Peptides against a protein of PDB entry 4JHK. Designs and how they scored, part 122

Target 1, 212 residues: chain A of PDB entry 4JHK
Amino acid sequence: EDYKIQSFDLETQKLLKTALKDPGSVDLEKVSSVIVDQSLKDQVFSREAGRICYTIVQAEAKQTNGSVFRRNLLNRLQQEFKAREETRKRSTQEWVCLVSFICNIFDYLKVNNMPMVALVHPVYDCLFRLAQSDALKNEEEVDCLVLQLHRIGDQLEKMNVQLMDELFNLLRDGFLLQEDLSSMGRLLLLEILEFRAGGWKLSDTAQKYYYS

## One batch from the design tools (peptide; made by RFdiffusion4, then SolubleMPNN)

Design b2_p20_4_s3 (from b2_p20_4, 7 letters changed)
Fold by OpenDDE base, seed 4:
Structure b2_p20_4_s3 (fold): chain B 212 residues (1-212), chain A 20 residues (1-20)
Amino acid sequence: as target 1 above (212 residues)
Amino acid sequence: DEEYFKRIEELIEEDIKAFE
């Protein structure tokens, strides 16, 4: 299997490739740190990061029955989550990358094909933050919010439908009542409202209408 | 809320064990 790690230098690429095949031969704490750092810079990579992390977890489990990588990964994730407001103030780009990374880890790092319970509240808290009025006026944050809900909304709802209802109440209010939304932002909110209402599915016609 | 984050950390440990 090939993984998209071209954004790293050759030495780091070698480190990651070795971690994927022979995790016991590398510093897995360093590997986890490198992955998290890059995910905070590149939202596109954060999607790949989820798949990479899953593979490393499986490889370590099979090779040594160890859990060093996932422990370090989740601890770092928790640290970044705790500092999310500071990150948002420093850089909107890093903030949306953080949200994307957390959501992608939730999506890929499954336990017996089930989402990790520990990530449910952190994911919802991030999405709730994106649903606040000061975030909804920023196109970059709206894009992130809608993208994550498209990717993992159905899974999150299965974990806690009450929180999902509360989240979408905020999105509805933003759509209807907030005056400083962009035209595209308003369309995206409407689309995601209809997406959930349709069982987390959208027709091809609707896709064209909202994303043309 | 420190207690809230502590609960999350405990859940992380539980999930890690579940992977094994």
Scores: peptide ipSAE 0.329, ipTM 0.859, DockQ to the pose 0.842
Fold by OpenDDE base, seed 2:
Formats: structure tokens, sequence, C-alpha cells
Structure b2_p20_4_s3 (fold): chain B 212 residues (1-212), chain A 20 residues (1-20)
């Protein structure tokens, strides 16, 4: 199994590789910090980060019956989540990276193929924030919102359909009523509305229409 | 390995409380 960690320097890559195979031999707090830091800078990495984190969690549990990595990861994630409004104000890019990271951790950090219940509300909170009018007018935030819903929307709905209904009410209203949406933003909202309506599925033809 | 996953679940429960 290959992990995409080319964005790190060689020393850090070695650290991560060691953590994946022999977590007991490295500073797992440092490892978690490195992963979070990079995920907050690189949205593309955030998805890979989820997979990496899951692997390290399993490896540590199996090797030492420990949970140092996961504990530090979740603690750091909590800190970043709590500061999300400040992050958003400071940098839209960092904000969407944060959302992406949280969503990808939710997607990958599972036990017996079940998501972490503790992450359900944080994920929804992030998505609801992206669904507010001040965020919907920003194409970068809309991109993030729609991307996450494509990735984990069906899973989130299974965890709390009421919140999902409320979220999509906001998206519908944004699509129909908000005047300062970009053309692309409006298109993306329409697509995601149709995506859910179709059971979180979209035909190849429809997907090409919206994204080709 | 059911025991393996059970142990992971237990550890997650502990960490979940810290996250909340």
Amino acid sequence: as target 1 above (212 residues)
Amino acid sequence: DEEYFKRIEELIEEDIKAFE
C-alpha cells in the first residue's frame, strides 16, 4: 500500500512511513501534528491524510494497544474546529482545508466500518457554516461544501437525517433565492441537490454536464 | 479479528470523550 506523502521533506516522509509500520518507535504526537499542519495547507492531502491516520491508528492499537496518535489527532482537530471562525476570517483557503480534513477524518477513521459518532456534529457544523449566505457567495467555499457532500453525504445522512434535511433546506434556498451566487456556485448547488435527490448518485451523463 | 476491533472501539470511546 502506497501513501502519497511526497509533499513532505525526506525526513518527515521517513517519520510518517515509520509511524505507519512501527508506530511505537516514533513520537506519535509529532506525527499527528505534522499531518494536521499539512492538511491545513493542502486540501488535496487531506483525503490522503484520512487514510494515513486510519492506518496509524490501527497499527498503534495492534502493536502497543495504544491510542496516543488518535488522541493527539482528535485533540488537535478539536482545537482547530473550535477556532474555525477565526480561521475562516483569516483565510478562506485554510478554512476549506480544515473542513476537508475533518470530513476526510470522518470518512476514514472508522471502526467496523462505522463512523466516529463524535465527529458527526462537528462535520455538520462545518457544512452548515458553508451553507450560510456569506459563505455561499464564495465559490471556494461552495466548492468545498459540494465536494464534501459528494464524498460523505450519504454517510452523514445515515447518522442524522434531520440535520441533512435542514442543511439541504439552506442549500435549496441559496440556490433559489440568493442573488449574489456565482454562476458556477449556483450550478454546483443545483447539482448537489439533484445528487441527494437521486439517492446520493449521479449518472455519468449528468456528471459530465456539470463538470465537463 | 473481532477482539482487535473491539479493543479499538474501546480506545475510541475514551478519545471521543476528550474530543467532545
Scores: peptide ipSAE 0.147, ipTM 0.691, DockQ to the pose 0.056
Fold by OpenDDE base, seed 1:
Structure b2_p20_4_s3 (fold): chain B 212 residues (1-212), chain A 20 residues (1-20)
Amino acid sequence: as target 1 above (212 residues)
Amino acid sequence: DEEYFKRIEELIEEDIKAFE
């Protein structure tokens, strides 16, 4: 299986490759830290990181019946989540990377093929933050919000439909009432409103219209 | 906030145990 880890130096690439195949032979805390650090810099990588993390979790479980990597990963995620407001103030890019990574971990790391309950509220908290007026005016944050909802919205709704309703009330209000949205931001909000209304599905025609 | 994060930590441990 091919993993996109070329952004790391050769030594780190070797570390990651070893973790994927023989997790018991490496420092899994270090591995988790490396993955999180890179995911906070590169939103595209954060998607790949979810897949990598899933593979390492499975490999460790199979090899040693251990969960050291998962534990360290989640602990680090929690630390970053706690500091999310400071991160947002420092860098919008790092903030959306953090949100993307948390959402991707939610998407990939399942417990008995079910989403981790522990991540439900943190994910919603991030999405609610993106749905606030000060965030909706930033197209980068809107892009992130809409992207995550496309990826995991249906799963999140199954975990807590009430929170999803509340979230989309904010998005609807933003779409209708907020004056400082960009044209694209407003379009994206409309699209995601329609996406959920359609059962988290989008017609081919609509898809082409919004993303052509 | 502290209680909130404490609950998350507990849920993390529960999920880990369920996975194992």
Scores: peptide ipSAE 0.280, ipTM 0.835, DockQ to the pose 0.882
Fold by OpenDDE base, seed 3:
Structure b2_p20_4_s3 (fold): chain B 212 residues (1-212), chain A 20 residues (1-20)
Amino acid sequence: as target 1 above (212 residues)
Amino acid sequence: DEEYFKRIEELIEEDIKAFE
């Protein structure tokens, strides 16, 4: 399989490729650190990072029955999640990258297609934070919220439909009642409301209306 | 490989407990 790691220098690319095939021969703490750091800077990479992380976890488990990489990854995620409010205050960009990364780990780090139960509440906590009035007025936070719901909304709902109902109540209120939404933000909220109402699917007509 | 995935699941569960 090919992995999109062109954003790294050649030495780091080699490190990542080695970790994917022979994790026992590299410093897996360093590997996890590099992946997390880049994911916190590049939301596009965070999608690929989830897939990379899953592959490394599998490779290490198969090779040595070890979990050094996963432990380092989860520890770092926990640290970043705990500091999420400070991150948001410091940089909206870093905050949305953090949310994206956590959601993508949830999406990819599975066993036999089973989501990590431990990530359900952290993911919902992040999405609920993005659904607050002070976040909905920021278009980049709305973009992040809607993007994650498109990617993992159906999976999250299966894990906890009550939380999803509560989340979408906030989104409906934001769409209907909040006055300082951007025009694009309001459009995105409407789209995601219709997306869920349609069983987490969009018709071709709706897709063209919102994204063409 | 059912045994392979079972082993991974067990390791993940251990880490899940630590994460929570």
Scores: peptide ipSAE 0.187, ipTM 0.709, DockQ to the pose 0.055

Design b2_p20_4_s4 (from b2_p20_4, 9 letters changed)
Fold by OpenDDE base, seed 2:
Structure b2_p20_4_s4 (fold): chain B 212 residues (1-212), chain A 20 residues (1-20)
Amino acid sequence: as target 1 above (212 residues)
Amino acid sequence: MEKEFEELEELIEKDIEAFK
């Protein structure tokens, strides 16, 4: 299996490759730190990061029956999540990267093919924050919100339909009532409202776009 | 792995809820 890690230097690439196939031979705390750091500044990588993390978790479990990587990863995520408001104030880009990463970890880091329950509320909290009026006026945040809902909305709804209903109430109100949305932002909100109403189903073309 | 995972999930959930 090929992993997209070309954005890292050669030494770090070697570290990651080793972690993927022989996790017991590397510092898994360092590996987790590297992955999180890169994911917080590169939203494109965050999708791949989820897949990488899942593979490392599985490899460590099989090799040593350990969970050092996952523990360090989730602890770091928790720290970043706790500081999310500060992150948002500092950098919208870092904020949406954080949200993207948390959502991608939720999407990929499954246990017995089920999402981690511990991530459900953190994910919803992030999405609810993006659904606030001060965030909806920022197209970058709307892009992030809609992208995540396209990717994991159906899974999140299965975990907690009530929260999803509440979230979409905010999105509906934003679409209908908020005056300072960008044209694209408004279109994206409409699209995601219709997407959920249609049962979270995408066309083949849309599938390629959102999951490529 | 599963048992440890459940413990970690519970711990993380509690911690996050404490900051809501």
Scores: peptide ipSAE 0.029, ipTM 0.616, DockQ to the pose 0.089; fails the geometry check
Fold by OpenDDE base, seed 4:
Structure b2_p20_4_s4 (fold): chain B 212 residues (1-212), chain A 20 residues (1-20)
Amino acid sequence: as target 1 above (212 residues)
Amino acid sequence: MEKEFEELEELIEKDIEAFK
């Protein structure tokens, strides 16, 4: 299986490739930090990062029956999550990358084919933050919110329908009542409201776009 | 691959608790 890691320097690429095949031979704490750092800079990479993380977790479990990588990854995610408000103040781009990464980890890093329950509330907390009035006025945050809901909304709802209802109440209120939404932001909110109402189902073309 | 995860349930639960 081929992974998109061209954005890293050659040394780091080698490190990642080794981690994917022989995780016991590398510093898995360093690997996790590299992946998180890059995911906070590149939202597109965060999707690939989910696949990479899953593969490393599987490889380490198989090779050494260990979970060093996953522990370090989750610890780093917790740290970043706790500092999310400061991240948002510093850089909207880093903030949406953080949200995207957490959501992608939720999507890919499953245990026994089930989502990690521990990530449910953190994911919802991020999405609720994006659904606040001060965030909805920023198109970049709306883009992130809608993208994540397209990718993992159905899974999140299955985990907690009450939180999803509350979230979409905020989105509906934003769509109907908030005055300083961009035209595109308003359209995106309408689209996601309709998407959920339609049972989180996409056409084949739309499926490829949102889940690629 | 799922078999390996099943054998690590205790460690997985610890990781989950650490995240919270």
Scores: peptide ipSAE 0.021, ipTM 0.595, DockQ to the pose 0.058
Fold by OpenDDE base, seed 1:
Structure b2_p20_4_s4 (fold): chain B 212 residues (1-212), chain A 20 residues (1-20)
Amino acid sequence: as target 1 above (212 residues)
Amino acid sequence: MEKEFEELEELIEKDIEAFK
């Protein structure tokens, strides 16, 4: 199976490939750090990173019955999550990448084909932050919010429908009442409101856009 | 919300068998 890791140098690519096949032969803490660092820079890679992480977790479990990679990965995520407000202040792009990465880990790093319960509230916290007035006025943050809800909204709602209702109350209020939304931002909010109302179902065109 | 994230290690240990 092919993974999109061309953005790394050749040595790092080799490291990642080895981790995917023979995780016991590499420094899995280093591997996790490399993946997180790149995911904080490249939102597109963040999607791929989720798949890579799941594969490494599976490989390590099968090879050594270990969980060194997962532990290091999630510990790093926790550190970045705790510093999320400082990250947002420093760089909207890095903040959006962080949210994307956490959401993608939620999406891909399943336990017995179920989301990790421990990630539910952190994901909601990120989405609620994106739903605040100071974030909704920034189209980049709205793009991120809507993208994540398209990808994991149905799963997240199944974990906690009350929080999802509260989140969408904020989005509805933003759509109706907030004056400094961009035209595109307002359209995106309307679209996601309708998306949930329709049972999280995508058109063929929208499916290709959000999942390609 | 952050409390659940702090419990990751416990969750990881509990769910190790699920990843095999």
Scores: peptide ipSAE 0.028, ipTM 0.672, DockQ to the pose 0.425; fails the geometry check
Fold by OpenDDE base, seed 3:
Structure b2_p20_4_s4 (fold): chain B 212 residues (1-212), chain A 20 residues (1-20)
Amino acid sequence: as target 1 above (212 residues)
Amino acid sequence: MEKEFEELEELIEKDIEAFK
């Protein structure tokens, strides 16, 4: 399997590769910290970080029946989530990377083939923040919102349809009523409204765009 | 935000324990 770790230096890449194969031979706290740090500044890596994390979790469980990596990862995630407003104020780019990372963890870091229920509300909280008027006017935030909903919207709805209805009420209102949306932002909102209405099903072209 | 974080921490710990 190919893991997208090109944004790391060679030493860190080696560390990650070792963690994937022999987690007991590396500092898993350091590994988790490195993954989170890079996920906050690299959207490409943030998009795929969940797969790497899942693999490390499984490797550690198999090797030592341990969960050191997962604990450190989730603790760091909690810290970043708590500071999300500060992050957004400091850097829109880091904020959307954080959202992408949290959503990716939700998507890939399954336990017993089930999502972590504890991540449902944090994910929705991030998406609701992106759906506020001050965020909808920023195309970068709209891009992030729509991308995550394409990736995990169907899963999130299964976990809590009421929250999804509330979220899409905000998106509908933004599309119809907010005056300072960019043209592309407005088109993206319309597309995601129609996407959900169509049962979260993508065309072949859209599938390639969002999942390739 | 502080209240939300505390609740999140508790829920995550519960989930982790439940899946062990």
Scores: peptide ipSAE 0.033, ipTM 0.662, DockQ to the pose 0.662; fails the geometry check

Design b2_p20_5_s1 (from b2_p20_5, 8 letters changed)
Fold by OpenDDE base, seed 1:
Structure b2_p20_5_s1 (fold): chain B 212 residues (1-212), chain A 20 residues (1-20)
Amino acid sequence: as target 1 above (212 residues)
Amino acid sequence: MEELRKKAIEEWEKYSPLES
């Protein structure tokens, strides 16, 4: 299976490849730290890191019935989440990567094929932060918000429909009332409003209109 | 927003694995 780990140096690539196949032979705390660090820097990797993490979790479970990697991963994510406002102030790019990574973990790292309950409110908190007026004016943050809702919105709504309603009230207000949205930002908000209204689906015609 | 953040931290800590 192909994993997007080209952004790492060769030694780290070897480490990750070994973790994917023989997790007992590597330092899984180090592996988790490397993955989180790179996910904060590389948007492409951040978008794919959830799949990599899931594979390592499954490999460790199969090999030793252990959960060292998952424990270290989630502990590090919790630390980064707690520092999210400082991260946003320092770098919009790192903030967007963090949100993307947390959402990817929510999407891929499931318990008995169900989303981890521990991640529901953290994910909503990140999305609500992206829905604030100071974030909606930044197209990079709007892109992130809309992308995550496309990927996990249906799953997240099933976990808490009331929070999703509140989130989309903010998005509707932003679309209708906020003056400093970019044209593309406003279009993306309209698209995601329609996406949810359509049961988290869009027609082929609408898909082409918004994304081509 | 603050209540949501509080719930996020509480829920995360509740279900976080014990450190070893």
Scores: peptide ipSAE 0.113, ipTM 0.759, DockQ to the pose 0.585
Fold by OpenDDE base, seed 2:
Structure b2_p20_5_s1 (fold): chain B 212 residues (1-212), chain A 20 residues (1-20)
Amino acid sequence: as target 1 above (212 residues)
Amino acid sequence: MEELRKKAIEEWEKYSPLES
């Protein structure tokens, strides 16, 4: 299995490769820190990071029946989550990377092939924050919000449909009532509203309209 | 929003408490 880790230096690549195959032979706290740090500045890697994390978790479980990596990973993410408002004020890019990473961890780090219950509210909290008026006016935040909902919306809804309804009420209100949305932001909100209404699927016609 | 944030933190800490 191939993993996209070319953005790291050779030493770090070696560390990650070893973690993927023999997690017991490396400092898993360091591995988790490296992955989180990179994910907080590179949203493209963030998606791959979820897959990498899943593989390391599985490898450690099989090798030592341990969960050191996952514990360190989630501990770091919890710290970042607690500081999310400060992060958002400092850098929108880092903020959306944080949201993206948390969502990707939710997507990939399954427990018994099920989403981690502990991540449900944190994910929703991030998405609700992106759905606030001050965030909806920022196209970068709207892009992130819509992207995550496309990726994990159906899974999140299965975990808590009430919160999803509340979230989409905010998105509907933003679409209809907020005046300072960008044209693309408004289009994306409409698309995601239709996406959920269609059972988290897009028709070929809609796909062509919004993304061609 | 504040209540949701509190719930998020509580649930997360329940699963994986922050290391002091």
Scores: peptide ipSAE 0.117, ipTM 0.765, DockQ to the pose 0.478
Fold by OpenDDE base, seed 5:
Structure b2_p20_5_s1 (fold): chain B 212 residues (1-212), chain A 20 residues (1-20)
Amino acid sequence: as target 1 above (212 residues)
Amino acid sequence: MEELRKKAIEEWEKYSPLES
């Protein structure tokens, strides 16, 4: 299996490769730490990180029936989540990376082929924060919000349709009423409203219209 | 928002309590 870990130094690459195949031979707390650190500064890596994390979790379960890696990973994510407002104030980029990573972990780390219940409210909280007026005016935050809803919106809705309805009420209000949205931001909100209305999928025509 | 955040933290801690 190939993983995109070229952004790490050679020593860390070796650490990650070993964790993927023989997790019992490495410090899994350190492994989780380096993955989270990289995911918080590279949004593209966050998707790959989810796949890497899934593989390590499976490898550890097979090797020792343990969950040390997942526990350390979620512990670190919880810490970052609690500090999310400070992160947002410091850097919009780091904030959207955090949201992206949490959403990717939700997407990849499943229990009995189902999303982790423990992550449902944290994910919704992040998305609700992105749906506030002060965030909707920032195109980078709107892009993050819409991207996550494309990736995991259908799964989230199955877990809690009431929260999804409330979230989309905010998005509709933002689209219709907020004056300081960028033209692209407004377009993205319209697209995601139609995306959900269409059963979390886009026709070829709609895809061409919004993303050409 | 604050209530949702509180619930998020409480639910999360049930499965992964903060260690540091």
Scores: peptide ipSAE 0.082, ipTM 0.748, DockQ to the pose 0.448
Fold by OpenDDE base, seed 4:
Structure b2_p20_5_s1 (fold): chain B 212 residues (1-212), chain A 20 residues (1-20)
Amino acid sequence: as target 1 above (212 residues)
Amino acid sequence: MEELRKKAIEEWEKYSPLES
């Protein structure tokens, strides 16, 4: 299987490739840090990072029955999560990358084919932060919020429908009541409201209307 | 929302405590 790691230098690429095949021969803390650092810079990479992380976790489990990589990854993510408000103040781009990465880890890094329960509330907290008035006025944050809900909303709802209801109450209020939303932001909120109402599915006609 | 934030941190730490 091929992974998109061209954005790294050759030395780091070698490190990652080795981690994917022989995780016991590399510093898995360093590997996790490299992946997180890059994911905080590139939201597109964060999706690939989820696949990479899953593969490394599986490789380590098979090789040594260990979970060093996963523990280091989650430890770093926990640190970044705790500092999320400072990250948001420093850079909206880094903030949405952080949210995207956490959501992608939730999506890919299953334990015994089940979502990691430990990530449910952190993911919801990030999405709730994006649903606040000061965030909804920023189209970059709205884009991130809607994208994550498209990707993992159905899974999150299965884990806690009450939180999902509360989240969508905020989104509805933003759509209806907030004055300083961009036209596209308002359109995206309407689309995601409809998306959930339709069972986390969107018809081809609706997709064309909202995104074309 | 503050309760959610607190719960998020507590639940996360339960499974992956911060390394000192």
Scores: peptide ipSAE 0.111, ipTM 0.765, DockQ to the pose 0.479

Design b2_p20_5_s2 (from b2_p20_5, 8 letters changed)
Fold by OpenDDE base, seed 3:
Structure b2_p20_5_s2 (fold): chain B 212 residues (1-212), chain A 20 residues (1-20)
Amino acid sequence: as target 1 above (212 residues)
Amino acid sequence: MEELREKAIEEFEKYSDIES
């Protein structure tokens, strides 16, 4: 497998590669910290990070039947989640990276091939925060919200359809009633409303209309 | 929304405690 870790220096790349193959020979707390830190700076890596984390978790389980990496990863994620409002105030970019990372961990870090139930409410909390009026006016936050719903919306709905209904009620209200949305933001909200209405699928014609 | 925030924190903490 090929992992996109070019954003790290060579020493850190070696550390990550070793963790992927022989997790017992490295400091897994350090590895988890490095992955989280980079995920908070690079949303593209944040997407890849989920797959990397899953691979390390599986490698450790096979090697030692341990879960040190997953424990450290989730503990760090919890710390960042608790500080999410402070992060948002400091940097919108870091905030959307945090949301992306949490969503990607939900997407990739399965337990017995099932989504982690413990991440459902944290993910929804992040998405609900992005659906508030003060966030919907920021195109960067709308981009993040719509992107995550495209990636994991169907999975999240299966975990809790009531929360998804409530979330999309907010999105419909934002689309219809909020005056300070950007043109692109409003377009993206309409697209995601139609996306869910279509069973989390988009026709080729609609895709061309919204993303051409 | 506030209830969801509290639920999210609670479940995160519970999971972390179990994994520890």
Scores: peptide ipSAE 0.238, ipTM 0.821, DockQ to the pose 0.649
Fold by OpenDDE base, seed 4:
Structure b2_p20_5_s2 (fold): chain B 212 residues (1-212), chain A 20 residues (1-20)
Amino acid sequence: as target 1 above (212 residues)
Amino acid sequence: MEELREKAIEEFEKYSDIES
C-alpha cells in the first residue's frame, strides 16, 4: 500500500515507512509527533495521516499487542486540544488543520471496528467552537466545519444525537441571524443544514448547485 | 459549551490513563 509522505525529508520518510511495517524498531513517540506536526501544517495531509495512523496502530497491535503509538498520538492530541484557543489566535490555518486532523483520526482510528469514544466530545467541542459567531464570520473556519460534517457527521450523530441537534441549532441561528457571514459562508451553512436533513447525503444536482 | 469542553478534556485524560 502506498502512503503520501513525499512532503517529508528522506530520513523522516524512512522513519515513517519503517513504522508502518515494523513499528517495534522505531521510536513511536517521535513518529506520532512528526505526524501531528505535519498535520497541523497541511490539512490535506491530515486526511492521509488518519490512514497512516490506523496502519501503524494495526501493525503494532499485530507485532507486539501494544498500543504505544496510539497512546502517544492521543496524548499529543490532548495537548493540542487544550491549547486550541491559543492556536486559533495565532493561526486560523493551524487551527483548522487541528480540527481536520482530530476529525480524521476519529474517522480512521477505530477500536474493534468502532469509533473511539474518547474522541466524541473533543470532536464535538471543536465543531461547536467553529459554530460560534466569531468563527462563522471567517470563511476558512466555515469551510472546515462543513467539510468535517460532510465526512463524519453521520458517525458523530450516531454517537450523540443530542449534541448534533444542539450544534445544528447554532448553525441554523448563524444562517438566519448572523449579519456578517460571507455569501459563500451562508450558502455553505444552508447546504449542510440540508445535508443532515436529507440523511447526511445530497443528490448530485444539489451537490452541483452548492459546490459548482 | 464550557461543560462540553471539560468533558472533552476528561475523555482525553481518561483514555490516556487507561492506555498508559
Scores: peptide ipSAE 0.153, ipTM 0.779, DockQ to the pose 0.670
Fold by OpenDDE base, seed 2:
Structure b2_p20_5_s2 (fold): chain B 212 residues (1-212), chain A 20 residues (1-20)
Amino acid sequence: as target 1 above (212 residues)
Amino acid sequence: MEELREKAIEEFEKYSDIES
């Protein structure tokens, strides 16, 4: 399978390719670190990173019945998560990359075809942070929030519907009450409210209005 | 949210600390 790793130097590409095929022959801690570092810089890569991580996890499990990669990945995610407020203050771009990455790991890194329970609350916490008033006024954060909910909202709701209800209460309030939303931000909030109300799918009408 | 954050950290720790 082809993985989008062209953004890495050749040596790192080789490392990643080896990890995908023969994880026991590489330093999986280093591999995890490289993937996380790049994902924190490139939001587009974060989607691919999720797929890559899943493949490595499966390969290691099959090869050695090990979980070194997953452990190191989660450890690094924990570190970044703990520092997320500092990251947000330093760089909105890095913050949304972090959220995107965590959400994409949640999306792809399944265990027995189920989302990892360990990521449920971290994901929700990130989304709740994006749903705060100070974040909703920033279109970049709204973009991230709405994108993640489009991608994993249905899965996340299945893990905890109560938290999802609370989250969407905040989004509704933001849409209705917050005065300093951008026009696009307000539009995106409306769309995502309708998206969930429609069972996490766009109606034909919504598709026409928002994306045509 | 604070409670949620703490739970998030706990869940990370629970699964990250598992040895291979």
Scores: peptide ipSAE 0.164, ipTM 0.788, DockQ to the pose 0.661
Fold by OpenDDE base, seed 5:
Structure b2_p20_5_s2 (fold): chain B 212 residues (1-212), chain A 20 residues (1-20)
Amino acid sequence: as target 1 above (212 residues)
Amino acid sequence: MEELREKAIEEFEKYSDIES
């Protein structure tokens, strides 16, 4: 298997490769920290990070039936989540990377082949934050919100449809009532409203319309 | 929002306690 880890130095690449094959032979707290740090500054990597994390979790489960890596990962996510407002103030880019990473972990890390219940409210809270008026006016935040809903909206809705309804009420209000939305932001909100209404999928024609 | 945030934090903590 190939993993996109070229952004790390050679020593860290070796660490990650070893963690993927023999997690018991490395410091899994350090591994989790490195992955989170990189995911907070590279949104493209955050998607790959989910795959890497999944592989490490599976490798550790097979090797020792342990969950040390997952525990350390979630502990770090909790820390970043608690500080998310300060992160957003400091850097919109880091904030959307954090949201993207949490959503990717939700997408990849399953418990008994089901989404982790422990991540449901954290994910919703992040998405609700992106749905506030001060965030909807920023295209980068709207793009993040819409991207995550495209990726995990159907799964998240199955976990709590009431919260999803409330979230989309905010998105509808933003689309209809908020005056300082960009043209692209408004278009993206409309697209995601239609995406959910269509059962979390779009026709090829609609896809071309919104993303051509 | 604050209620949801508190629930989110609580879920993290509960999971961490179980895994510890």
Scores: peptide ipSAE 0.163, ipTM 0.785, DockQ to the pose 0.667

